Peptides against a protein of PDB entry 9IZ0. Designs and how they scored, part 30

Target 1, 345 residues: chain A of PDB entry 9IZ0
Amino acid sequence: ITCLGSNGHTYKQLVKGGNDDLRQDAVMEQVFEQVNGFLRSYRKTSQRNLSMRTYKVIPLALKTGVIEWVQDTIPLGEYLDSAHKVYHPKEWSLSTCRKLIAEKQMEDLETRLKVYDLVCRHYRPVFRHFFLESYADPVQWFTTQTNYARSTAVASVLGHVLGLGDRHGQNILIDKTSGEVIHIDLGIAFEQGKKLPVPECVPFRLTRDVVDGMGITGVEGVFRRCMEFTLETLRREEDSLLSVLEVLRYDPLFSWLISPLRRMKKQKMQLENFNQPESGNITTDASRDPKIQRNNVSGESEAERAILKVRQKLSSTLSVEASVGELIRIAQDPSYLALMFCGWS

## One batch from the design tools (peptide; aimed at target 1 P197)

Design b2_p15_3_s4 (made by RFdiffusion4, then SolubleMPNN; from b2_p15_3, 10 letters changed)
Fold by OpenDDE base, seed 1:
Structure b2_p15_3_s4 (fold): chain B 345 residues (1-345), chain A 15 residues (1-15)
Amino acid sequence: as target 1 above (345 residues)
Amino acid sequence: SFFSPEKLLEEAEKL
């Protein structure tokens, strides 16, 4: 929809109706705004204008709301699919790569690593071209690539600390003007991504294309340093961050658990990518609601467990540099990326 | 002139 603001400006707004928990998005955006306050208050992060890019979410009902239309953006996955066709027209299609990884999901790690390596050789990184194509001026190119690395660093630390899931290329927007990343669909947080049919095992998305966008220095430049400064800020503001999360513990509209509907929708989307239509009468016996013993782990005890995990991730047991180094290592580890639905791009 | 990675990093710290 397009709304006319009281200021006379027209704003495009996306009305999401259905199973999307816009209340989770709105709450996570509120957490990001508080974190942006901490980043602005600390010299090392403020001097670099480090922030998590936010968007306005107005929940209208439990499953309905208005999302601000982020203008001049593109989904990372949409750009990458188009760019791979242009720069590598002789390489495998994204659909071929997805199929091969999917066909091997039930195989051992060694087999999955071999298939992942094969896919990586036939689907090379292209995200560097986003910056090279979009910015003819060398200063604009450098500034936007720097903004990308900075925003990706902030989002990576926050994504790890808050346990953000579902960080696929359609849930990461690139701002075409600034080069910054915008994370959307925040309804999988506090490590609930580990409960998906394909469990998420990386702390954040740091695939080959995500790294390729950082330019020649890759992770060892602006990205690593900005992760370190962001983590240093969050460790300094641990009590403030935990206090923000404790307020959410008492929000009856906030779900610390993945909704069964979102889990089923993702399970269907994963299965539909496997089922070529063999005309077999799979009687959808929808009647077996497995009595998932709702272990009545009170929503309170899941919230407490989530907050305890956030505190553990902010622990000063390791240096900032050692912690960031380990996170970067794990996020790039082929043994984890080979287990992902799309770990190659 | 290709900025060295180090010079690019120094300029990126000023931005």
Scores: peptide ipSAE 0.008, ipTM 0.392, DockQ to the pose 0.014
OpenDDE base, seeds 2, 3, 4, 5: peptide ipSAE 0.000, 0.000, 0.000, 0.007; ipTM 0.301, 0.308, 0.298, 0.392

Design b2_p15_4 (made by RFdiffusion4)
Pose (drawn by RFdiffusion4):
Structure b2_p15_4 (pose): chain A 304 residues (1-257, 299-345), chain P 15 residues (1-15)
Amino acid sequence: ITCLGSNGHTYKQLVKGGNDDLRQDAVMEQVFEQVNGFLRSYRKTSQRNLSMRTYKVIPLALKTGVIEWVQDTIPLGEYLDSAHKVYHPKEWSLSTCRKLIAEKQMEDLETRLKVYDLVCRHYRPVFRHFFLESYADPVQWFTTQTNYARSTAVASVLGHVLGLGDRHGQNILIDKTSGEVIHIDLGIAFEQGKKLPVPECVPFRLTRDVVDGMGITGVEGVFRRCMEFTLETLRREEDSLLSVLEVLRYDPLFSWLGESEAERAILKVRQKLSSTLSVEASVGELIRIAQDPSYLALMFCGWS
Amino acid sequence: EEEFLEAVQRVLEAE
């Protein structure tokens, strides 16, 4: 529902009747805003202008809340389906991949990796072409690319820290003229998903297409640097963060999918921010564990 | 979504 504005600007409101965890999304957005404040009160984490982008959430009811449909965007999942066909029509469709993996579900590890390798060899990455031929001449394109890399890196580090759940393309919105990513529908949090009926391996969203969209350079450069600066900044302001997560713990609103998984979840948050391992080594291990095909094969259908 | 639900169902049946 799109309304005009007194200043003359239209605002789009996405109202949902489905039982999306909009309250959890709201409190997560509050945490994200406070993180943006942390990144704001520091030298390195603000020269890059890095921020975990937040979209305003106004949940009138958990089942029937209303959120801000962000200014003109194309969701990642709804995108690169058309781009896949247009750019690579000869290669296989999502239908062949999907249920072919469906045949993979009951198979062993080697079979799962083999079929995944085959399908991934068939479907070359295509998201790299969104930033080309869409935005503008090169300066704006590069600004948009670095904005996407920064925003996705920060969102990913934060999601791994807070154990964010679903990370399909249907839950990712790319801005357009700016390039900052907006994660949507973050109902599953505090390590909720891996432990699904169907298990997962990847801690944060990192497919082949996503790393192809970061540029010619994969996730080694601006992405890693932004991730590691984010990790160090989050560690330096760790006390305030755990304070925020504690106040989330003691209220019965945040979903942590007496004693609760929230305690163990924040303990794992502390471990993830623990200074025992160097931050650079932590970022390296995170990139490896999110990029390796062995982990990616078991994730779920698609996710090429 | 439906494919996921089917997969969940299969896992529940197997258990």

Design b2_p15_4_s1 (made by RFdiffusion4, then SolubleMPNN; from b2_p15_4, 12 letters changed)
Fold by OpenDDE base, seed 1:
Formats: structure tokens, sequence, C-alpha cells
Structure b2_p15_4_s1 (fold): chain B 345 residues (1-345), chain A 15 residues (1-15)
């Protein structure tokens, strides 16, 4: 739909009527806007225009709302799948790579590392081509690649601190004009991604293609320095950030837990990406309700645990440089990436 | 070596 704004401009809007709770997205976008306030107030981040890209979310009802349609964007995963077919047409398909990782998902770490390495050799990074093919002017190319590295750094720190999950290539948009990243589907936060059937083991997405988009310096230079400045700002504003999260503790509309429905939906999507459609009558013998231990962990005790975990991530026990160095190391570690659903791209 | 051969056979079945 197209909506007329109070400023007289028309905005394209997407009405989403799916199973997704847009209230989680709306609340997380409010947290991002508060963090953007902190980034604007601090000289080291402000002089670099560091921000988390936000979008307008208007929740209308349970599972229904209006999302701002971000024009001139593409999902990272859509670009990568297309670009891999163009630049490496003799390499393995994304489907083949997914199936191999899936087939060996129950194996030991050593086996999974061998599978991951094999997949990596047959599915090479291509995301540098996004900048090379989209920008003929060297100044635009350099500016856009710099904006990408900066926005990815902010999103990586903030995603780690808030424990954002489900950061796959379809939930990360690339702005074709600015090169900035836009994170969508924010309903897995506060480390709830660790409760998925395939647990999230990395602090943020820093796969080989995410790094390839940073150019010849990779994670070094712009990305690392912008992570450091972002984390320095968040540590400075710890009490302000925690105060924003404490307001959410008392919001009856905010869920600190992944909903059973969303968990089952993500589980089904994970399993459907693993299972070929063998036409086998899986008689869903409904009798194996895994006793979801409804740990009657009150939503309040999960909120308290989440806030404590945010505080721990903002701890000044290590330098900013040491903390960022360790986060970058873990996010690129094959021993973690080999455990992920799609750690190779 | 054996795992590599098994994975190559899996790739050929998935093509």
Amino acid sequence: as target 1 above (345 residues)
Amino acid sequence: SELLKELEELVEKLK
C-alpha cells in the first residue's frame, strides 16, 4: 500500500498478516533508535555517522502490522545466491551445500569441520562483486563499501549485546544506494536463538561473504575500528541502555521468550530445508508432544536474566579492543560456523 | 579419505 505521511510525502508500506509478531520488531526498532541517539552524541561514532539502520513498524493487531517498505534493497542471501551462480557456475549449489551440512549435522565436531571445509572450497565468497558491479565511479564504490563495513560493525556489536538471533541472509537487507545493512525480523532476541533446534553459536553473522563485502582489508581497518567505537559508546551509555530495557520488562506485549508457535515455525523451516520431500507418510503421531518443560520461568525472571546478560556483555573487564578482537575471532571460528545452519556464506 | 568419498558420492546423488 502507499500511505500519505503528515509531511505530504507518500511512503510505500507492506501490510504483513503472517504469523510474525511485529510487536517484537517495533520494540527492538525503538531500542535501536535509542542506541542511535547514543551513537549521535559520542564524537567517535557521530563523526563517522555510525547508526543501526531502522525501519518503521506499526503493529495493528496480533501478528498483523504495517512495515515500511525499504526501497532499493535486496536480501543478502538473494544477492549471494544469484552472484554465486554468475561468478562460480561450476561450484556447488546453495541447496547442495545445505543438504551436505544437514546430512552430517548429528556427527561429531571433527566430521562437521571437514564437511564445512569441503563446502567452503566448493562455494567461494562473491559479495565483493556487489560493490564492483553496482558502482562504476571509484569514489562511490569506496564510499558504499565503507558504509557497508560501518553499518555491519554497528549491527554486529548491537546484535551481540542484544543477543539478536536468526541473522540469516534473508533477514539482512542491503541498501543498493548506500551499501548499508538493514536487519529485519527481530523477534529472536536476548539469546533466544540458542533455543532453536540448530542453536546459534556465533555472536553475530561474520561469514566469508559478509567479510568479502568489506574489500581487501576484510575485518581489519574500518570494520574493527567501527566495532570498537560502537562498543565504547554502548559501555559509556550502559545505564541508559539498561534503563530502556527495564521499561520493556514491564511491557506485557513484549515477549522475552521465543513463542512456542515461532519456535515450531522456525523448527519446521529448518527441518524442511534439511528434508527432501520424501513423500513418506510421516504419521504425525501427535502423542510425542515433547514435554515442553513449561519451565514456569516467569517472563519477569527471563527479562531479568536477559538484562543481566546485556550488562555482562558491556563489562569493562577487558579493553574494547580485546573484547572486539575476541568477538571477531569467535564469529569467524570454523568450530562455531560448522555448527551453524549456513555458516559458509 | 573415506568421509571425502562419501561426501563426493552424496554430492553426485544431489546433482
Scores: peptide ipSAE 0.095, ipTM 0.814, DockQ to the pose 0.039
OpenDDE base, seeds 2, 3, 4, 5: peptide ipSAE 0.022, 0.063, 0.080, 0.067; ipTM 0.479, 0.747, 0.803, 0.784

Design b2_p15_4_s2 (made by RFdiffusion4, then SolubleMPNN; from b2_p15_4, 10 letters changed)
Fold by OpenDDE base, seed 3:
Structure b2_p15_4_s2 (fold): chain B 345 residues (1-345), chain A 15 residues (1-15)
Amino acid sequence: as target 1 above (345 residues)
Amino acid sequence: SELLKELAQKVEELL
């Protein structure tokens, strides 16, 4: 939909209808705005303009809402598939890589690691080219690459703390103007991604292409330090952040459980991405509304467990540097990436 | 490459 604003500007908006509960996305965006307040309050984060990029979500009903169309963006996965064909035309296709990983999904970790390594050797990183292609001026190139690393660091810490999981390349937008990342479709939070048929085993997405976009320093530059400053800020604001999450515990609109519909949709997307038959319009007539008896007791117990996990992730038992170091290690560990649907790019 | 990495790290330390 295209709306004319009261300011005379025309806004393109995405209307989601049918089975997408946008209330969870809207709540997560509100949590990010609160966190952005914390990041602005501390010198180390405010001097670097550290923020989670947000987008407007207006839930209109249980299954309908309006989302801001973020201009000048591209999905990370769309860029990577296109760029890989340009820069590595002799390497394997994304479909070949997906097929090989899928064929070994039920095998042992050793076999899955061998296939992951084989795929990695035939599908090299390309995301550095986004910055090299888009910004001919060295200052713009450096600024946008720095913005990408900073934005990815904030999103990675928040992704870990709030349990957003891996985030597939279609749920990460790249801003072509700033280089910043924008996370969309926030319908999986508080480690609910670990309950998917293909579990999200990493704390956040830190694949080879995500790292290649950081440039020559990789994770050992802006990214690591901005993760440290972000985590330091979140540890200082632990009580404030937990208070925001406690409000959500009592929000009758927020669901601490994956809706059966979202679970089925993500399960289908995972299974259909493993089994790519050609583009058949599967009009899934999802006309059976199972009366979601919200077992309030199960939602409250999941909320309490989720808040407890957030508190545990904000624990000062380890230094900020040690905690970030371990998160970066786990997020890049082939033993986890080989278990992912698309851990190689 | 290493000199550019060190320079990038130093610039990133100042940012």
Scores: peptide ipSAE 0.024, ipTM 0.487, DockQ to the pose 0.013
OpenDDE base, seeds 1, 2, 4, 5: peptide ipSAE 0.014, 0.019, 0.017, 0.018; ipTM 0.396, 0.448, 0.397, 0.388

Design b2_p15_4_s3 (made by RFdiffusion4, then SolubleMPNN; from b2_p15_4, 13 letters changed)
Fold by OpenDDE base, seed 1:
Structure b2_p15_4_s3 (fold): chain B 345 residues (1-345), chain A 15 residues (1-15)
Amino acid sequence: as target 1 above (345 residues)
Amino acid sequence: DELLEKLREERRKLE
């Protein structure tokens, strides 16, 4: 839909209908706005204009709402698929890579690492080209690459602390003007991504292409330092952040658990992205409802566990530098990336 | 506020 704003400007808006809990997105955007307040108040983050890019989400019903159309954006995964075809036309397709990873999904870690390494050799990083193609001026190139590394650092720390899941290339937008990342589809938070059919094992997305976009310094430049300053700010504002999350504990509209319907939709989307339709009559005998023991973990007990995990992630037991160093190591570890749906790009 | 009211009105037209 197109809405006329009170300022006389027309805003394109996406109406999402269906199984997407837009209230989860709206709540996470409110948390990001509060965190952006902390980042603006702290000298080390404010001087660098560190922020999580937000977008307006207006939930209209349990499953319907209006999302702000973020102009001049592209999904990271869409750019990477297109750029890979241009720069590496003799390498494997994304579908071939996905198929090989899927075929070995039930195998041991050693077999999965061998397949991951094979896929990595036949699907090289290309995200550096986003900045080289889009910005002919060296100052604009440097500025946008710096903005990318900064925004990715903020999103990585927040994504870890809040346990944001489903951080695939279609849920990460790139702003073509600023180079900043915009995270969308926030309905998997507080480590509920570990409950997906393919569990999320990394704290945030730091794949080879995500690193390739940081330029020659990779993670050891602007990115690491901006992660450190962001984590230092969140540790300082721990009580303020936890107080924001405690308000959500009592929101009857907020789900601390992944919806069974959303879990099934994600499972189906994962299966459909793996299955080219080979014409086999899979009689879906839908009858085996796996008795997922409804451990009647009250929504309150899940909220308490989620808040406790946030507090644990903000612990000052390790230095900021040591904590960020470990997060970067884990996020790039092939032993975790080989277990992911798309860990190679 | 006005945007929320317009969205409530558009919702009421779609319902």
Scores: peptide ipSAE 0.000, ipTM 0.286, DockQ to the pose 0.017
OpenDDE base, seeds 2, 3, 4, 5: peptide ipSAE 0.000, 0.000, 0.000, 0.000; ipTM 0.316, 0.294, 0.258, 0.294

Design b2_p15_4_s4 (made by RFdiffusion4, then SolubleMPNN; from b2_p15_4, 11 letters changed)
Fold by OpenDDE base, seed 1:
Structure b2_p15_4_s4 (fold): chain B 345 residues (1-345), chain A 15 residues (1-15)
Amino acid sequence: as target 1 above (345 residues)
Amino acid sequence: SELLEELKKLVEELK
């Protein structure tokens, strides 16, 4: 929809209807706005203009709402698929890589690591080219790449702390003007990504292409330092952040659990990416509603458990540097990335 | 070489 604002400007708006719980997105955006307040209050983060990029979400009903159309953006996964065809036309297609990883999904870790390594050798990183192609001026190139590394660092810390899931390349937008990342589809939070059919086992997305976009310094440049400053700020504001999350505990519209409908939708999307239609009448007898014993773990107990995990992630038991170092290590570990749906790009 | 040093310097200034 295109809306004419009271200021005479036309705003494109995406109306999502269906199974997307835009209330989860709206609540997470409110949390990010509060965190952006904390990042502005501290010298180390404010001096670097560290922020989580936000977008406006207006929930209209239980499963419908209006999302701000973020202008001048592209999904990371869309750019990477396009750029990979241009720069590496002799390498494997994304569909071939997905198929190979998928065919080995039920195999042991050693077999999955071998397939992941094979895919990585035939699907090389290209995301550096986004910055090199888009910015002819060296200062603008460097500024934009720096903004990318900074915004990715903030999003990585927040993604870990809040346990954001479903961080695939279509749920990460790149602002073509600033180079900043914009995370969308925030309805999988508080480690609910571990309950997906392919469990998420990384703290945030730090794949080879995500690192390639950071330029020659990779994670050891602006990214690591900005993660450290962001985590330092969140540890200082722990009580403030936990107080914001406690307000959400009492929001009857917020679900601390993944929606069964979202879980089924993600499962179906994973399966549909495997099923090229061979014409076989597989009557999917959808009739086995597994009586998942809803252990009525009260929504309150799940909220309390989620908040406790946030507190544990903000613990000062390790230094900021040690904590960030371990997060970066885990996020890049092939033993975790090989288990992901798309851990190579 | 020089561009890499200048980039390292700019990275240190922006760290």
Scores: peptide ipSAE 0.021, ipTM 0.469, DockQ to the pose 0.012
OpenDDE base, seeds 2, 3, 4, 5: peptide ipSAE 0.000, 0.017, 0.000, 0.014; ipTM 0.295, 0.452, 0.253, 0.436

Design b2_p15_5 (made by RFdiffusion4)
Pose (drawn by RFdiffusion4):
Order: C-alpha cells, then structure tokens, then sequence
Structure b2_p15_5 (pose): chain A 304 residues (1-257, 299-345), chain P 15 residues (1-15)
C-alpha cells in the first residue's frame, strides 16, 4: 500500500497477514540501530561509513504487522532468477538443481558433494551482472559495489554473532542506486536454523553468486576488511552489546529458537567476540567456513 | 516436521 506525502514523496507500506516474527524483527532492528550507533562513535568504523542497514518495522500485531516496504528495491531471490535465464540460458534451470538435490537428501556425504559439484559446475554465477549495466557510469557503480560489500559484510558478521536464521535470497533486498543491502524477515535468530529438521552448515549467507557480486575480487579485500573492522569494533563495545542482549534475554519477546537457549546463545556470542583468537584469524576462518563447497553442498536445494 | 522449516525451504519443497 503506497501513500503520498506532505513533502510530496510516496511511502510504501508492506503489510503482512502471515505470522512473520515482526516483533522479533523489530527488536532486532533496535539492536541493529544501536550497532549503527556503535559504528558511528568510532574512527575506523565510520570513515568507511559502514552500517548494518535497518528498515523501519511497526508491528501492530505479530501475525498481522506492517513494515516499511523500502524504497525501490528488487529482492535477491526474486532477482537472478530472470538474470540466470537471460545471461545463461544454455545452462540448467533451477528446476534441475532443486529436486536433483531433492534426490541428494537421502544420499551419503560423498554423493551429496558430487551432485552439488556437478550442479554448481552447470550453473555459473550470474549475480555479478546486476551492478553492471544497471546503475550508472563507473564511479556510481563502484560506490554501489562497495556499499553492497560493506553492508553485506556487516550484516553477515552481525548475523553470525546473533545467530540469524533464514538467509535465502527471498530475505535479502538490494537497494539499487545506493547498493546497501537490507536483510528482511529475520525471524529465526540466536542460532535457530542450523538446528532445523533439515540441517545447515553455513553460518551466514554466502553463496557463489553473492561473492561474484562483490566484484572481480571475491571475499578477500574490502569484504574481509569491513568484516574484521566490524568484529574489532563489536568487541571493543562488547560490554554495551551484551547489556543490550541481556535486556533482550530477560523479556519474553525475543525468539531464541526458566532456562532458555538465550543464555547459551549469548555465551556463544561472547565466544564469537572472544579475544583469544586474533580478529584477522577469526575473519579468515569465517570466510573459509562460509565459502568452502564442502559446507555449501549440505546447506539446502539451490544455494549455488 | 515440515512446519518447523523455514518458509523458503517449505516453498522449495512444495515446488
């Protein structure tokens, strides 16, 4: 539902009747805003102008809340389906990949990796072409690319820290003229998903297409630097963060999918921010664990 | 169970 504005600007409101965890999304957005404040009160984490982008959430009811449909965007999942066909029509479709992996579900590890390798060899990455031929001449394109890399890196580090759940393309919106990514529908949090009926391996969203969209350079450069600066900044302001997560713990609103998984979850948050390992080594291990095909194969259908 | 899956996973399985 799109309405005009007194200043003359239209605002789009996405109202959902489905039982999306909009209250959890709201509290998560509050945490994200406070994180943006942390990144704002520091030198390195603000010269890059890095921020975990937040979309305003106004949940009138958990089942029937209303959120801000962000200014003109194309979701990642709804995108690169058309781009996959247009750019690579000869290669296999998503139908062949999907249920072919469906045949993979009951197979062993080597079979799962083999079929995944085959399908991934068939379906070359295509998202790299969104930032080309869409935005503008090169300066704007690069600004948009670095904005996407920074925003996705910060969002991914924060999701790993807070154990964010679903990370399909259907839950990612790319801005367009700016490039900052907006994660949507973050209902599953505090390590909720891996432990699904169907298990996962990857801690944060990192497919081949996503790393291809970061530019010619994969996730080694601006992405890693932004991630490691985010990790160090989050560690430096750790006390305030755990304070925020604690106040989340003691209220019965945040979903942590008496004693609760929330305690263990924040303990794992502390471990993830623990200074025992160097931050650079932590970022390196995170990139490896999110990029390796062995982990990616077991994730789920698609996710090429 | 199926209901414990994410909506994205459910949609993919239905397809």
Amino acid sequence: ITCLGSNGHTYKQLVKGGNDDLRQDAVMEQVFEQVNGFLRSYRKTSQRNLSMRTYKVIPLALKTGVIEWVQDTIPLGEYLDSAHKVYHPKEWSLSTCRKLIAEKQMEDLETRLKVYDLVCRHYRPVFRHFFLESYADPVQWFTTQTNYARSTAVASVLGHVLGLGDRHGQNILIDKTSGEVIHIDLGIAFEQGKKLPVPECVPFRLTRDVVDGMGITGVEGVFRRCMEFTLETLRREEDSLLSVLEVLRYDPLFSWLGESEAERAILKVRQKLSSTLSVEASVGELIRIAQDPSYLALMFCGWS
Amino acid sequence: SFSNLTPSQQEILEE

Design b2_p15_5_s1 (made by RFdiffusion4, then SolubleMPNN; from b2_p15_5, 8 letters changed)
Fold by OpenDDE base, seed 4:
Structure b2_p15_5_s1 (fold): chain B 345 residues (1-345), chain A 15 residues (1-15)
Amino acid sequence: as target 1 above (345 residues)
Amino acid sequence: SLEELTPTLQKLLAE
């Protein structure tokens, strides 16, 4: 839909219906707006215009709402799939890579590492081409690549601290104008991604293509430094951030747990994306809508655990540099990426 | 061997 704003500007809006809990997205966007306040208040982050890109989410009903249509964006995964076909037409298809990883999902780490390495050799990074294709002006190219590295750094720290899951290439938009990343579908937070059928093992998405977009310096340039400044800001504002999360603890609309329906939807999407023939005998006796008695006690205990995990991630036990160094290491470690649904790109 | 990794891989190596 297109809405006329009170300012006389027209805004495109996406009406999202179905089973998606837009309330979680709206709450997480509010957390990002608060964090953006901290980033603006702190000299080291403010001087670099560090922010998490946000979008407006208006929940209208249970599982229905209006999402701001982010204009001039492309999903990272859509760009990568198209670019791989152009730049590496003799390499394996994304579907082939997915199938190989899936077929070995239940195998040992050694086997999964061998398959991951093989997939990596037959599916090379291309995301650098986004900047080379989109920006003929060298200043615009440099600016957008810098904005990409900055926004990715902020999103990586926030993604780790808040335990954002489901950070696949379709849930990461690239702004074609600024080069900034926009994270969408925020309904898997507080490490609930570890409860997915394919558990998330990395703190944030730092795959080979994500790094390739940072240019020749990779992670050692703008990205690392901006992660450090972002983490330093969040450590400084720990009490403020925790206070925001404590307010959410008492929000009856916020879910600290992954919805069983969302878990099942992600499981189906994983199976469908692998072209595994439905082994027909999953009679999902979907008939009993279990009255999931939200045991309030279980929800409160999960909120407390989530907040404790945020506090632990903001711990000053390690330096900012050491903490960021370890996060970058883990996020790029083949031993973790080989376990992911799509760790190769 | 790498050929023993998956039926899909065996197919890809035979093409």
Scores: peptide ipSAE 0.046, ipTM 0.685, DockQ to the pose 0.038
OpenDDE base, seeds 1, 2, 3, 5: peptide ipSAE 0.026, 0.000, 0.034, 0.024; ipTM 0.613, 0.236, 0.649, 0.529

Design b2_p15_5_s2 (made by RFdiffusion4, then SolubleMPNN; from b2_p15_5, 8 letters changed)
Fold by OpenDDE base, seed 4:
Order: structure tokens, then sequence, then C-alpha cells
Structure b2_p15_5_s2 (fold): chain B 345 residues (1-345), chain A 15 residues (1-15)
């Protein structure tokens, strides 16, 4: 839809209908707005204009809402799939890579590492080309690449701290004007991504293409430093951040748990993305997995565990530099990336 | 070994 704003500007809006709880997205966007307040208040982050890009989510009903259509964006995964076809037309298709990773999903780590390495050799990073293609002016190129590295750093720290899941290339938009990342589909938070059929093992998305977009310095330039400043700000504002999350503990509309329906939907999307025909007979009644029933841990106990885990991630036991260094290491570790749905790009 | 690879992998490595 197109809405006329009170300022006389027309805004495109996406009406999202279906099974997605847009209230979760709206709440996470509110948390990001609060964090953006902290980033603006702290000198080291404000001087760099560090922020999480936000978008407006207006939930209209339990499963329907209006999402602000972020103009001039492209999904990272859409750009990468297109760019790989252009720059590496002799390499394996994304579908081939997905299939090979899926075929070995149940194998040991050593086998999965071998397949991951093989996929990586036949699907090389291309995301640097986004900046080279989109920006003819060297100043604009440098500015947008810097904005990309900065926004990715903020999103990486927040993604880790809040335990954002489902950070695949379709849930990360790139602003073609600013180079900033915009994270969408925020309904998997507080490490609920670890409960997916393919568990998320990395703290945030820092795949080879995500790094390639940072240019020649990779993670060791703007990205690392901006992660450090962001984490330092969040540690400073720990009590403020925890207070925001405690308000959500008492929100009866906020879900600290991934819904079984959303889990099943993500499972189906994972299977479809692997082009595995539904072998029709494995109606594994995943609704009847007695392990899902036994964790009738009260929603309150899940909220408490989530908040405790946020606090643990903000712990000053390690330096900011050591903590960021370890996060960057884990996020790039083949032993984790080989376990991911799409860890190679 | 290469023989432990799926038929899909073996095919892709032979192309």
Amino acid sequence: as target 1 above (345 residues)
Amino acid sequence: SLDDLTPTLQKLLAE
C-alpha cells in the first residue's frame, strides 16, 4: 500500500498477512530504538553515528500488520545470488551448495567441514562488488562501505546480546543509498534460533560475503572497533537495557518462546530451500514430540532465563576487546559455519 | 576419500 504521511510525503507500506507475529518484530524494534538512545548518549558511539537501523511495524491483529517498506533496499541474499551468477558463472549454484550441505546435515563434524570447505571453494565471496557497482564516486564508495561496516557491527553486537536468530540473507536488507544493514523478521530472539531444526551456532552472521563487503581490512578495520564501542556502550547501559527487557517480561503479548507454528514454518522453508521433495511419509508429528511438551517451563521462567543470558553476555569478566575478539572468532569459525543452514555466504 | 562423497558430490567433482 501507499500511505500519505502527515508531512505530505507518500510512503510505501508492506501489508504482511499470515502466520507471523508482527508484535515480536514491533517489540524488538522498540528495544532497538532504546539501544539507539544509548548509542547516541555515549561519546564513542555517537561520534560515529552508530545505530541499529529500525523500521516501523504496526501490528493490526495477532497475525497481520503493516511494515514500513524500506525503499532503496535489497535483501543481502538476493544481491549475493545475483552477483555470484555474474562474477562467478562457472561456480556452483546456490541451490547446489544448499543441497550438498543438506545431504550431509546429519553427518559428523569432520564430514560437514569437508563439504563446507568444498562449497566455499566453489562459491566465492562477491559482496565487495555491491559497493564497487553501486557507487562510482570514491567518497560515496568509502562512506557507504564504512556505513555498512558500522551498521553490521551494531547489528552483530545487538544480535548476539539479544540472541537474534534466523539471520539469513533474506532477513538482512542492504540500504542502497547508505550501505547500512537493516535486520528484518525479528521474531526469533533470545537464542530461540538454537531450537530451530538447523540450530544457529554463531552469535551473529559474519560469513565470507558479510566480511567481503567490509573491503580489504575485513573485520580488523571499522567493524571490530565499532563492535567494541557498541559493546562498551551496552555494558555501560546494562541496567537500562535490562529494565527495558523486564518491561517485556510483563507484556502478556510478548513471546519469549518460538511458537511451534513458526518453528514448523521455518522447518518447512528450510526443507523447501534444500529442494528435498517432501518424502510424504515423514509426517513426523513434530507436534507430538514429547520433548516439546515437557518444557512447560512457565513463560516467566523463560523470560528470566533470557534476561539472565543477556546479563551474562554483558558481563565485564572479559575486556571489550577480548569479548569482541572471541565473538568475531566464533562467528567466522568453520566448525560453526559448517553447521549452519547457509554458512558459506 | 572421494568415494565417501555423495553421488551428487562425485558428479560435481568429475565435471
Scores: peptide ipSAE 0.040, ipTM 0.682, DockQ to the pose 0.036
OpenDDE base, seeds 1, 2, 3, 5: peptide ipSAE 0.028, 0.000, 0.037, 0.024; ipTM 0.619, 0.253, 0.656, 0.574

Design b2_p15_5_s3 (made by RFdiffusion4, then SolubleMPNN; from b2_p15_5, 6 letters changed)
Fold by OpenDDE base, seed 3:
Structure b2_p15_5_s3 (fold): chain B 345 residues (1-345), chain A 15 residues (1-15)
Amino acid sequence: as target 1 above (345 residues)
Amino acid sequence: SLSDLTPTLQELLKE
């Protein structure tokens, strides 16, 4: 739909209907706006304009809402699939890579690492080309690549702290004007992604293509330093952040558990992404539902555990540099990336 | 062994 704003501007809006509870997305965007307040208040983050890019979510009903249409964006996964076909036309298709990873999903870690390495050798990073092809001016190129590394750093720290887990390439938008990342579909927070059939094993997405977009310095440049400044800000504002999350503990509209519908949708998306049919009837016998212990964990007990995990992630036991170093290491570890649905790009 | 690879992997490694 197109809405006329009170400012006389027209805004395109996405009306999301069906089985998605947008209240969780709206709450997560409100948490990000509070965090953006902290980032603006702290000199080291404010001087770099560090922020989580937000979008407006207006829940209208349990399963219906209006989402701000983010103009001039592309899903990261859509860009990467297109760019791989252009820059590496002799490499394996994304479907081939997905099929190989899926076929070995039930194998041991050693076998999965061998398949992951093989896929990585036949599907090389291309995301650096986004900046090279989109920005002919060297100043714009450098600025947008810097904005990408900064926004990815903020999103990575927040993704870890709030337990958003891995963000697949369709849930990360790239702003074509600024180079900034925009995270969408925030329906899984507080490590609920670890309860999926394919668990989200990384603290945030830091795949080879995510790193390739940072340019020649990779993670050791703007990205690492901006993660450090973001984490330093969040540690200083720990009590303020925890107070925001405690309000959500008592919000009857906020679910600390993944909704059955969102769970089914993510499960289906994981299965459909595995089952992109090249015509082989791999009957994925969906009957091996690992007994998801429906621990009737009260939403309150999950909220308390979630807040405790946030506090633990903000702990000053390690330096900011050591904590960020460990997060970057884990997020790039092949032993975790090989377990993901799409850890190679 | 190469025989323990899925048919898809065996095809891709023959090219």
Scores: peptide ipSAE 0.035, ipTM 0.641, DockQ to the pose 0.036
OpenDDE base, seeds 1, 2, 4, 5: peptide ipSAE 0.000, 0.000, 0.034, 0.019; ipTM 0.258, 0.268, 0.637, 0.472

